# Designs tried in a protein design run: peptides against a protein of PDB entry 3B8E. Part 24

Target 1, 230 residues: chain A of PDB entry 3B8E
Amino acid sequence: PFLIFIIANIPLPLGTVTILCIDLGTDMVPAISLAYEQAESDIMKRQPRNPKTDKLVNEQLISMAYGQIGMIQALGGFFTYFVILAENGFLPIHLLGLRVNWDDRWINDVEDSYGQQWTYEQRKIVEFTCHTPFFVTIVVVQWADLVICKTRRNSVFQQGMKNKILIFGLFEETALAAFLSYCPGMGVALRMYPLKPTWWFCAFPYSLLIFVYDEVRKLIIRRRPGGWVE

## One batch from the design tools (peptide; made by RFdiffusion4, then SolubleMPNN)

Design b1_p10_3_s3 (from b1_p10_3, 6 letters changed)
Fold by OpenDDE base, seed 5:
Structure b1_p10_3_s3 (fold): chain B 230 residues (1-230), chain A 10 residues (1-10)
Amino acid sequence: as target 1 above (230 residues)
Amino acid sequence: IPPFVYVPLD
C-alpha cells in the first residue's frame, strides 16, 4: 500500500497505524491456515528425499502462497478505496499525481473529476473515510481463508476447529474492525472515520476471487500431485 | 455509534 502511494502519488489509502493493525491483527489467520494446510499436504506425508532441502522448499512454498493471497487482499483494499473516491467525484485517473495538492492545507480549491472544488477539510474527511473500509475489506477477504479451510480437507478443518485458532482469529479481526470503525474518538486518534454498513459488502467480489484462486490451486494439485503448487 | 462521515457532492 505504501509503495503504491509513493509511486502513483495518490491520496494516502492507509495510515501507519492501520497498516500495523493489518500486519499484527489480520495476517495471523492466513498464516496459521497455510501452516495447517501444508502440514497435512501429501508432500509432508512423503518421506523427505533430502530433509534439509525439502524443508527449505516447503517454507518457500508457504511463503509464496501467503504472498499471493496477501497481494489479492491488498488489491481488494485498493478496489474499495477507488470505489469510495469515485463515488465522491474522484475517478482513479484523476487521483494520479493529486497527492501534492491533496495534502496541501492552503489549497482549498482542488477540483474533482467533475469540476467540483474541495476544501482541505473535505478532502481529509473523504480520505480518512477510505482508511476504515480499506481495513474492513482486508478483514472481509480473510473470511474467505476460513471457507478455504472448511472446503479443502476435513482433517485440516477439524484440526483448526480443535485448536480454535482460526475461529478465534476471525472473531478477533472482526471485533477489531468494528472497534476501530465505530468506537468514539477513532477519527481523532487513528484517522479512521466510521463507514456506512454498505462498504462492508464492497470486498465480497475479492473474497470470491480468493475462493476461486484456491479451487484452481486444488485442481492443479489433483492433476499434478507433488507439484510446486501443493 | 458515531454518525457516518460523508461529503455530499454539490
Scores: peptide ipSAE 0.017, ipTM 0.591, DockQ to the pose 0.070
Fold by OpenDDE base, seed 4:
Order: structure tokens, then C-alpha cells, then sequence
Structure b1_p10_3_s3 (fold): chain B 230 residues (1-230), chain A 10 residues (1-10)
């Protein structure tokens, strides 16, 4: 998210606190789940493994999976970000390069995609309105990831531990999301404005898309074992 | 022109 913010010069999609919560909460749980999945796989695969090669494979698999999950989560968050801003008159194309004027407190006539002028205060309201939904969207996307993980035909034992860790992580992240979204004073303290319950559903189309994509991928793998989509 | 939509708690 931060890299896209810098490269595209878009309004800040996530606050520092939300980024920290993602890094410490949402990103760690998948990493831990993958680490345990590999450990269980190593326990179940009774084959004498070369410790050096197995460690390298595990590190690569964890790194790749963590990177992929993080990218998917970021995409989900950005989806919600763009939806919110588009609903407020800022189409995605218009956001490119807008940051400089957006963050300038002396410019009170920033135009949206429809020619409506926005004061600095109004812009900051809509920006901070994106922070909480972005985080919530990541949580909702992670629910989809859990479902995808449960539907994978991995060994029941590997899925079991992964599911326990994922379920625990989902509980924690959902509780955190609810706390950050609805605790009084969070808007002032953390610049995370309270979220209407309806916005929890904003990520559902994206979660569904991920689910469909994964099912299609699985279908392709089943039809073409050893294909490039693995 | 879409209205300004703030997402407060109801």
C-alpha cells in the first residue's frame, strides 16, 4: 500500500496504525500457519529429508506464500479504497498524482472527477473514512483465504493445524477490526473513523472473486496435473 | 454528481 502511495501519488489509503495492525496481526497469522503447515508436512513425510534442502524449500515456500497473500490482501484493501473514493466522486484515474494537492491544506478547491470542489477538511474526512474500511476489507478477504485453505485437498492434519491457527487469527483480527471500527475515540486517536456495518460487505465481491479464481485454478490443476498454474 | 458520502456509525 505504501509503495503504491509513493509511486502513484494517490491519497494515503492506510494510516500508520492500520499498517502496523496489518503487519503485526493479519500478516503474521498466515506466516505462522504456513510455518506450521510445513512443519506438519515434514513430520508426516517420513522420508529422510536433507535438512539443508528442506529448510531452503520451506523458506522459499513461506516467502512466496507470504508475498502472495500480502499482495492479495493489499489488492482487496485497494479495491475498497477505490470504491469509497469513487462513491465520493474521485474516480481511480483522477487519484493518480492527486496527493500533492490533496495533502496541501491551503488548497480548498481540489476538484473531483465531476468538478465538485473539496476543502482540505472534507478531503481528510474521506481519506480517514478509507482507513477503517481498508483494514476491515483485509480481514474480510482473509476470511475468504480461510475458506480457500479449508477447501484445499491437503492432508487433514496439515489443514487441521493450519485451520486452528487461521481460525484463531481470524478471531483476533475480526475482534481487532471491530474494536478499531467501533470503539469511541478511535476516530480522533487513530484517525480511523467508525464504519457503517454496510461497508463490511464491500469486500465480499472481491472475496468471491478470489474464491472463484482459486476454484478455477484448482480445476485447471486437476485437469492438467503438472501444469504452469501450480 | 455523487454526493459526499461519509461513513459514520448510524
Amino acid sequence: as target 1 above (230 residues)
Amino acid sequence: IPPFVYVPLD
Scores: peptide ipSAE 0.017, ipTM 0.602, DockQ to the pose 0.166
Fold by OpenDDE base, seed 3:
Structure b1_p10_3_s3 (fold): chain B 230 residues (1-230), chain A 10 residues (1-10)
Amino acid sequence: as target 1 above (230 residues)
Amino acid sequence: IPPFVYVPLD
């Protein structure tokens, strides 16, 4: 989020503190879940001939998978951001380079895509309105990631331990999202305004996309064992 | 399109 904010000069899509909450809070459980999944998969498929090299390769594969998933998650967050701003009169193309005028307190006549003028205060309300649903979108997309982790395990015994981690992860992320979204004072402290329940569904297309992507990836891996997609 | 779609708590 921060990189795109700098590069594209768009209004800030997500607050710095909320980013930290994602990185430290929501990302930990998925990371643990995927680490356990790969460890169990490797134990079943390969006798570790060289535990050091095999561990390193596995860690790299995990890191790449997380990187790809993280990119899709970010894309989902930005989609929600663009939808909210578009519904408020700012089409995505109009947001490019707009930050300079957007953040200027002395400019109270910033035009949206429809020629409507926005005061600084109005713009900041819209900006902060984007922070909460962006965060929630990440959480909802992460639900898909956790579910995907569950579907890789065909063994009933392996599903048990993974189910606990998955359920815990889903609970933790959802609880954190609810806390940050609806706890009194979060609007002031974190610039996260409360979200209508309907906005939780904005991420669902991306959750589905991640699900489909992973299923396709799994199918490719099944058809081409040892391929670069592993 | 109304200028601001406030996302109030239902």
Scores: peptide ipSAE 0.016, ipTM 0.572, DockQ to the pose 0.181
Fold by OpenDDE base, seed 1:
Structure b1_p10_3_s3 (fold): chain B 230 residues (1-230), chain A 10 residues (1-10)
Amino acid sequence: as target 1 above (230 residues)
Amino acid sequence: IPPFVYVPLD
C-alpha cells in the first residue's frame, strides 16, 4: 500500500494507525494459530522427510504461494479504496498525482472527476473513511488466508474446521475489526471512521479468489506430486 | 455538502 502511495502519488489508502492495528492486532492471533497448526500437522504426518532439502523446497514454495496471496490481498484493499473514492466522485485516473493537492490544507477547491470542489476537511473525511474499509477488506481476505493455511495438501473440505485456535483467531480479528469500525470515538482517536455494512462484502470476491486459487493449487499438487506448485 | 460526500452510516 505504501509503495503505491509513493509511486502513484494517490491519497493515502491506509493510515499508519490502521497498519499498526493489522500488524499488532489482526495478524498476531492468526499467525499464532498457524504456528500451532503447523506443529500439529508436523507431529501427526511427518514421514521421515529429509529435513534439510524438504524444508528448503517447501519454504520456497510456501513463500511463493504466500507472496501471490499477499498480492491478491493488496489488490483487494486497493479495489475497495478505488471503489469508495469513485463513489465519492474521484475516479482512479484522477487520483494519480492528486496527493500533493489533496494533502495541502490551503487548497480548499480540489476538483473531483465531476467538477465538484472539495475542501481539505471534506477530503480528509473521505480519506479516513477509506482507511476503515481497507482494514476490513484485509480482515476479510485474511479469513480466506487462515482457512487455506489449515491444510498443506488436502482440500479444506477434506480436513474440516477442527482447529479451535484458528476459529478463535477468526473471531478475534473480526471482533477487533467491528470494534475499530463502529466503536464511538474511533474516528477521532484512530482516524477510522465507521463504514456501511455493505463494505464488508467488497472483499468477498477476493476472499473467494484466494480460496479458489489455493484449492486449485492443492488439487494440482495432489494430481502431480513433486511439482513446482507444492 | 457535495452530493458525493460519503456518509459512513445511514
Scores: peptide ipSAE 0.018, ipTM 0.604, DockQ to the pose 0.190; fails the geometry check

Design b1_p10_3_s4 (from b1_p10_3, 6 letters changed)
Fold by OpenDDE base, seed 1:
Structure b1_p10_3_s4 (fold): chain B 230 residues (1-230), chain A 10 residues (1-10)
Amino acid sequence: as target 1 above (230 residues)
Amino acid sequence: PPPFVYVPLE
């Protein structure tokens, strides 16, 4: 997300608080899940055929899957961002290079795609209104990841522990998203303005895409055991 | 004000 902000010079799609919430909330759930998988593997006394290589391969596979899911999550967030700005008169192509003027307090007549002038204050309200939906989009997309994880594991024991951790993580993220979205003063304090409930649904197409992606991936793995998509 | 302004949920 930050790279696109730098490269495209668009208005900031993610606030610092949102980034912190992603890093501390959303990214910890996979890390905890990995730590528990390793602990479970150690408890089960399954002689790993090669403990170093099998752990490394599993970590690489999980990291790759997480990286791919993370990219889809980022795309979902950016989609929500572009939709919000488009609904407010700023088409995606118009946002390219706009950051310099967008962030300038002395420019109070930034023109949108329809010739409307926006004050600095108005622009910042719209910008900060994008931050919360971006975060919410990530949370909603992670719900799909929960469903994917639930369907992957045939072991009741592995399913149980992962599901509890993931459910707890999703509950925490959802509660945090609700808190940040609807608690009074969050707009002023955290630059995360409240969002309409409709924005929760903006992520649903991407959740479906992740689901389809995982099903296709599973299908490929089933047809080609040991492939790079594993 | 611009006609297109997102009104946050108050």
Scores: peptide ipSAE 0.020, ipTM 0.606, DockQ to the pose 0.166
Fold by OpenDDE base, seed 4:
Structure b1_p10_3_s4 (fold): chain B 230 residues (1-230), chain A 10 residues (1-10)
Amino acid sequence: as target 1 above (230 residues)
Amino acid sequence: PPPFVYVPLE
């Protein structure tokens, strides 16, 4: 998210607190999952597969999987970000390069995609309006990822521990999201405004799309074992 | 143009 913010010069999609919460929540769960998977892999020493190659392959697969999950989560957050801004008159194309004028407090006539002028205060309201939904969207996308992970035919034992860690992580993230979204004063203290319940559903179409995509991918892999889609 | 949509609870 931050890299896209810098590269595309778009309005800030996530606040520092939300970034920190993502780093602590979404990155810790994978890290713990990795640690447990390595431990389980050491316990489930089946046949003398070369333990060095199997560890390396597993570490690479896990790293790739978590990298992909992180990218998907970021995409989900950005989807919500773009939806919110589009509903407020800022189409995605118009956001490119807008940051400089967006963050300038002396410019009170920033035009949206429809020629409506926005004051600095109004722009900051809509920016901060994106922070909480972005985080909530990540949590909702993680729910979908959990479901996808549960449906993968990986070893039931590896999935079991991953599922426990993931379930615990998702519970914590959901509780944190609810706390940050509805605790009084969070809007002022953390620039995370309380979220209307309807916005919790913004990520659902995206989560469904990811789910469908993964199921289609799995179907293709099943039909074409050893194909490029692995 | 679309109306301003404020996400926070009223």
Scores: peptide ipSAE 0.019, ipTM 0.594, DockQ to the pose 0.159
Fold by OpenDDE base, seed 3:
Structure b1_p10_3_s4 (fold): chain B 230 residues (1-230), chain A 10 residues (1-10)
Amino acid sequence: as target 1 above (230 residues)
Amino acid sequence: PPPFVYVPLE
């Protein structure tokens, strides 16, 4: 989010604190998952021919897969951001380079895509309106990871352990999302305005996309064992 | 109407 904010010069899609929360949450689940998969592999007495290299390769493949999923999750967040801004008169193309004028407190006549003028205060309200649903969208998209994990044809033990980790992680993220979205004062403290429940569904297309992506990935892996897509 | 869509808590 922050990189795209800088590169595209769009209005800030997500607050700094929420970015930190996402980064911490999204890093924790994969890290724990990897740690447990390693521990389970050790328990299963898989004699890898070269334990060091085989472990490293597996960790890299898993990390890449989670990285790809993370990119799709970010796209989901940005989709929600663009939808909210579009509903408020700012089409995606119009947002490119707009930040300079958007963040200028002295410009009170920034035009949207329809020629409507927006004051600084109005613009900031819309900007902060995006922060909460962006974060929530990421959390909702991550629910697809739970489904992905359940649909993996891993061993019952691997699947069960991974599911517990994911369920716990998703629970924490969802609880955090609810706290940040609905706790009094979060709008002032974190620039996260309370979210209308309907916006939770904005992420669902991307949750489906992640599901489809993973199913396609699994199909490729099944057809080409040992491929780079693992 | 307001110039923007507020996402209120229902």
Scores: peptide ipSAE 0.020, ipTM 0.620, DockQ to the pose 0.174
Fold by OpenDDE base, seed 5:
Structure b1_p10_3_s4 (fold): chain B 230 residues (1-230), chain A 10 residues (1-10)
Amino acid sequence: as target 1 above (230 residues)
Amino acid sequence: PPPFVYVPLE
């Protein structure tokens, strides 16, 4: 998030406090869930051809897959950010280079893509209104990530939802997202303003994308055992 | 809670 913020000079899509909430609040239980599922997965039951080299290759391939999923999560967050700003009159092209004037407290006449002038207060309200759904988008996309990480070869429909830690993780991160989004005082304390319920659905295409990506990956692995996609 | 989303006037 910060790299795009610096390179494109757009209004801040995700605050430092929000990032901390993701790292500490939403990632901890999922990480434990993934570690638990990994130990019971078909990967651990497969005997390596060469215990020394195949272990390293598998760890690298798993790391790459999670890296790709993380990129899709970030893209989902940015998509939600751009949609909200566009609905508030700021088209994506107009946001490029706007940060300097956006963050200036003394400029109260920043124009949107339609010529409407925005005060500093109004701009910060819409910015912080973007932070919350960015966070929520990460949570919704993480639902798919957690579900697909149960196994490397079997479809989610074949493996089922038996991991209690996974179910608890999904509940915890969703409850935290709702708490941070709608609890009184979160705007002042965390710069996370409440969002309309409709914004929860903005992430669903990306959640579905991750799900489809992993199902296709697993299908390829089943058809081509020992391939680099594993 | 208030949505804090503005609708452009024009």
Scores: peptide ipSAE 0.020, ipTM 0.593, DockQ to the pose 0.061

Design b1_p10_4_s1 (from b1_p10_4, 7 letters changed)
Fold by OpenDDE base, seed 4:
Structure b1_p10_4_s1 (fold): chain B 230 residues (1-230), chain A 10 residues (1-10)
Amino acid sequence: as target 1 above (230 residues)
Amino acid sequence: DFLKLLEELS
């Protein structure tokens, strides 16, 4: 998100505070919960990892995490961001290069895509209105991400939802997201303005996409062991 | 993301 903010010179899609809330709030318990996941049914049938040759974190895992899943997550967040800004009169094409004027407090006549002028304060309200839904979108997408991370090869349906700590993590991150989104004063304290409940559903297609994508990937791995998809 | 946050805060 920040790279696109710089490269495309668009208004800040996700604030630093929201990033902190993701990394230290919503992601910690879920990530820890994966350490308690039950071994896959076929784990004893797999060759042990050679610690001398096989890295725990390899290029393939990085590619999957950042290059595939991470990109889908980012797309989900940006989709929400662009929808909100479009609803407020700023079409995606108009956002390109707008950051400089957007962040200038002395410019109070920034025009939207329809010629409406926006004061600095109004623009910041819209920006902070984007932060919360973007954050929530990430959380919703993280549900799928966490669930797919339960297994390397088995389907989630085969593995089941037996990890109580993971289930707790899902509730915790959701509760935290709701708290940060709707608790009075969060707009002032964290620059996270309340969001309409409908925005929670904006991420669902992306969450589903991640889930389906990974299940298909795992299915391919099961059917074609040793393939490039593994 | 945390590293990016640190970079932005620095």
Scores: peptide ipSAE 0.008, ipTM 0.489, DockQ to the pose 0.026
Fold by OpenDDE base, seed 1:
Structure b1_p10_4_s1 (fold): chain B 230 residues (1-230), chain A 10 residues (1-10)
Amino acid sequence: as target 1 above (230 residues)
Amino acid sequence: DFLKLLEELS
């Protein structure tokens, strides 16, 4: 998010506070829950890892986690961000290069895509209104991320959802996201303004996309062991 | 305040 913020000079899509809420709030329990995941049903049929050649974390896993899944996750967040700003009169094209004027408190006549002037305070309200749904989008996408991380090769349908701690983690992160989004005072305390419930659904296509993508990937791995998608 | 500092660091 920050890379696009800098490169495109758009208003900040995800604040530092929201990032901290992800890292310290919503990610911890789910991440810990994966430690309690049951082994894949076929894991014992695989050849043992060669400790000299096979890294625990290889470039392919990094590429998958940060390059592919992380990119889809970011796209989901940005999609939500752009939709909200567009609904408030700021089309995506208009946001390019707008950051400098957006963040300048002395400029109170920043025009939207329709010629409406926005004061600094109004712009910041809209910005902070974007932070919360971006955060929520990350949480919703993270549902899929967490589920797909249960297995390396087996389908989730083969593995099942037996990890009660993981299920608890999904509820916990969702409950926390709802709390941070809707609890009175969060706008002042965390600059996380309440979001319309509709914004939760903006992430669902991306969550589904990640899930389907990973299931297809795993299917390919099962059918073509040793492929580049493994 | 701390929140302003975080924004400045963003």
Scores: peptide ipSAE 0.009, ipTM 0.467, DockQ to the pose 0.028; fails the geometry check
Fold by OpenDDE base, seed 5:
Structure b1_p10_4_s1 (fold): chain B 230 residues (1-230), chain A 10 residues (1-10)
Amino acid sequence: as target 1 above (230 residues)
Amino acid sequence: DFLKLLEELS
């Protein structure tokens, strides 16, 4: 989010406080829950790892986590961001380079894509209205990300959902997201304005995409062991 | 309070 914010000079899509809420709030319990996941049924059929050559964290793992899944996650957040701004009169193309004027409190006549003028206060309301749905979108996408991390090779349907700590983590992160989104005073404390319940559904296609993508990847690995997708 | 908030947001 910050890289696009800097490069494209768009209004801030996700605040630093909201990022901290993701990293420290919604992600911590789910991440710990993976330590309690059952071993895959085929683990004893695999060749032993060479500890000198085979790193636990390799380029393939980094590419999958940050290059592929992370990009889909970011796209989901930005989709929500652009939809909200477009509904408020700011088309994506108009946002390019707008940050400087957007953040200037002395400019009260910033025009949208339709010639409507916006005061600083109005612009900040719209900006902070984007932060909460962006945050929630990340949480919804993280549901799929957490579930796919249960296994490396087996389908989630083969592994099952027996990890009670992981299930608890999914509920915890969702409850925390709802709390941060709807608790009175969060707009002042965290700059997280309440969101319409409909915005929770904006992330569902991306969550489904991640899930389907990983299941297809795992299917390919099972059918073609030693392939480039491992 | 949550229900009232939902009504305001709708």
Scores: peptide ipSAE 0.005, ipTM 0.364, DockQ to the pose 0.177
Fold by OpenDDE base, seed 3:
Structure b1_p10_4_s1 (fold): chain B 230 residues (1-230), chain A 10 residues (1-10)
Amino acid sequence: as target 1 above (230 residues)
Amino acid sequence: DFLKLLEELS
């Protein structure tokens, strides 16, 4: 989000404090929970890792986490961001290059896509209104991401949801997201304004997409062992 | 920009 903010010069889609809430709040317990996941049924068919040659973090893992899944997560967040701004009169094309004027407190006549002028204060309210939905979108997408990370090869349906710590992590991150979104004072403290409950559903298609994509990927791996998809 | 954002968020 911050990279696109800089490159495209758009209004800030996700605040720094909000990012910290993701990294330190919502992601920690889920990530730790993966250490308690049961071994895949085929693990005994795999050769032991050579600690001198085989990295724990390999190119496939990096590609999956940062390349494929990370991009889908970002798309989900930005979709929510663009929808909110569009509902407030700023179409996506109009946001390109707008940051300079958007962040200038002395410019109080920034026009939206319909010619309505926005004061600095009004613009910042809209910006901060985007932070919470973007955050919640990431959390919802992370549900799918966490679930797909349970296995490398087996379907989630084959592996099952027996990891109680992972289930706890899903509830914890959701509860924390709700707390940060709706607790009084969060608008001032974290620049996270209250979210309409309907915005929680904006990420569901992307969460489903990630889940389906990974299940298809795993299916291909099972049918074609040693393929490039692995 | 990052530092400015931190200042604005404080």
Scores: peptide ipSAE 0.008, ipTM 0.502, DockQ to the pose 0.027

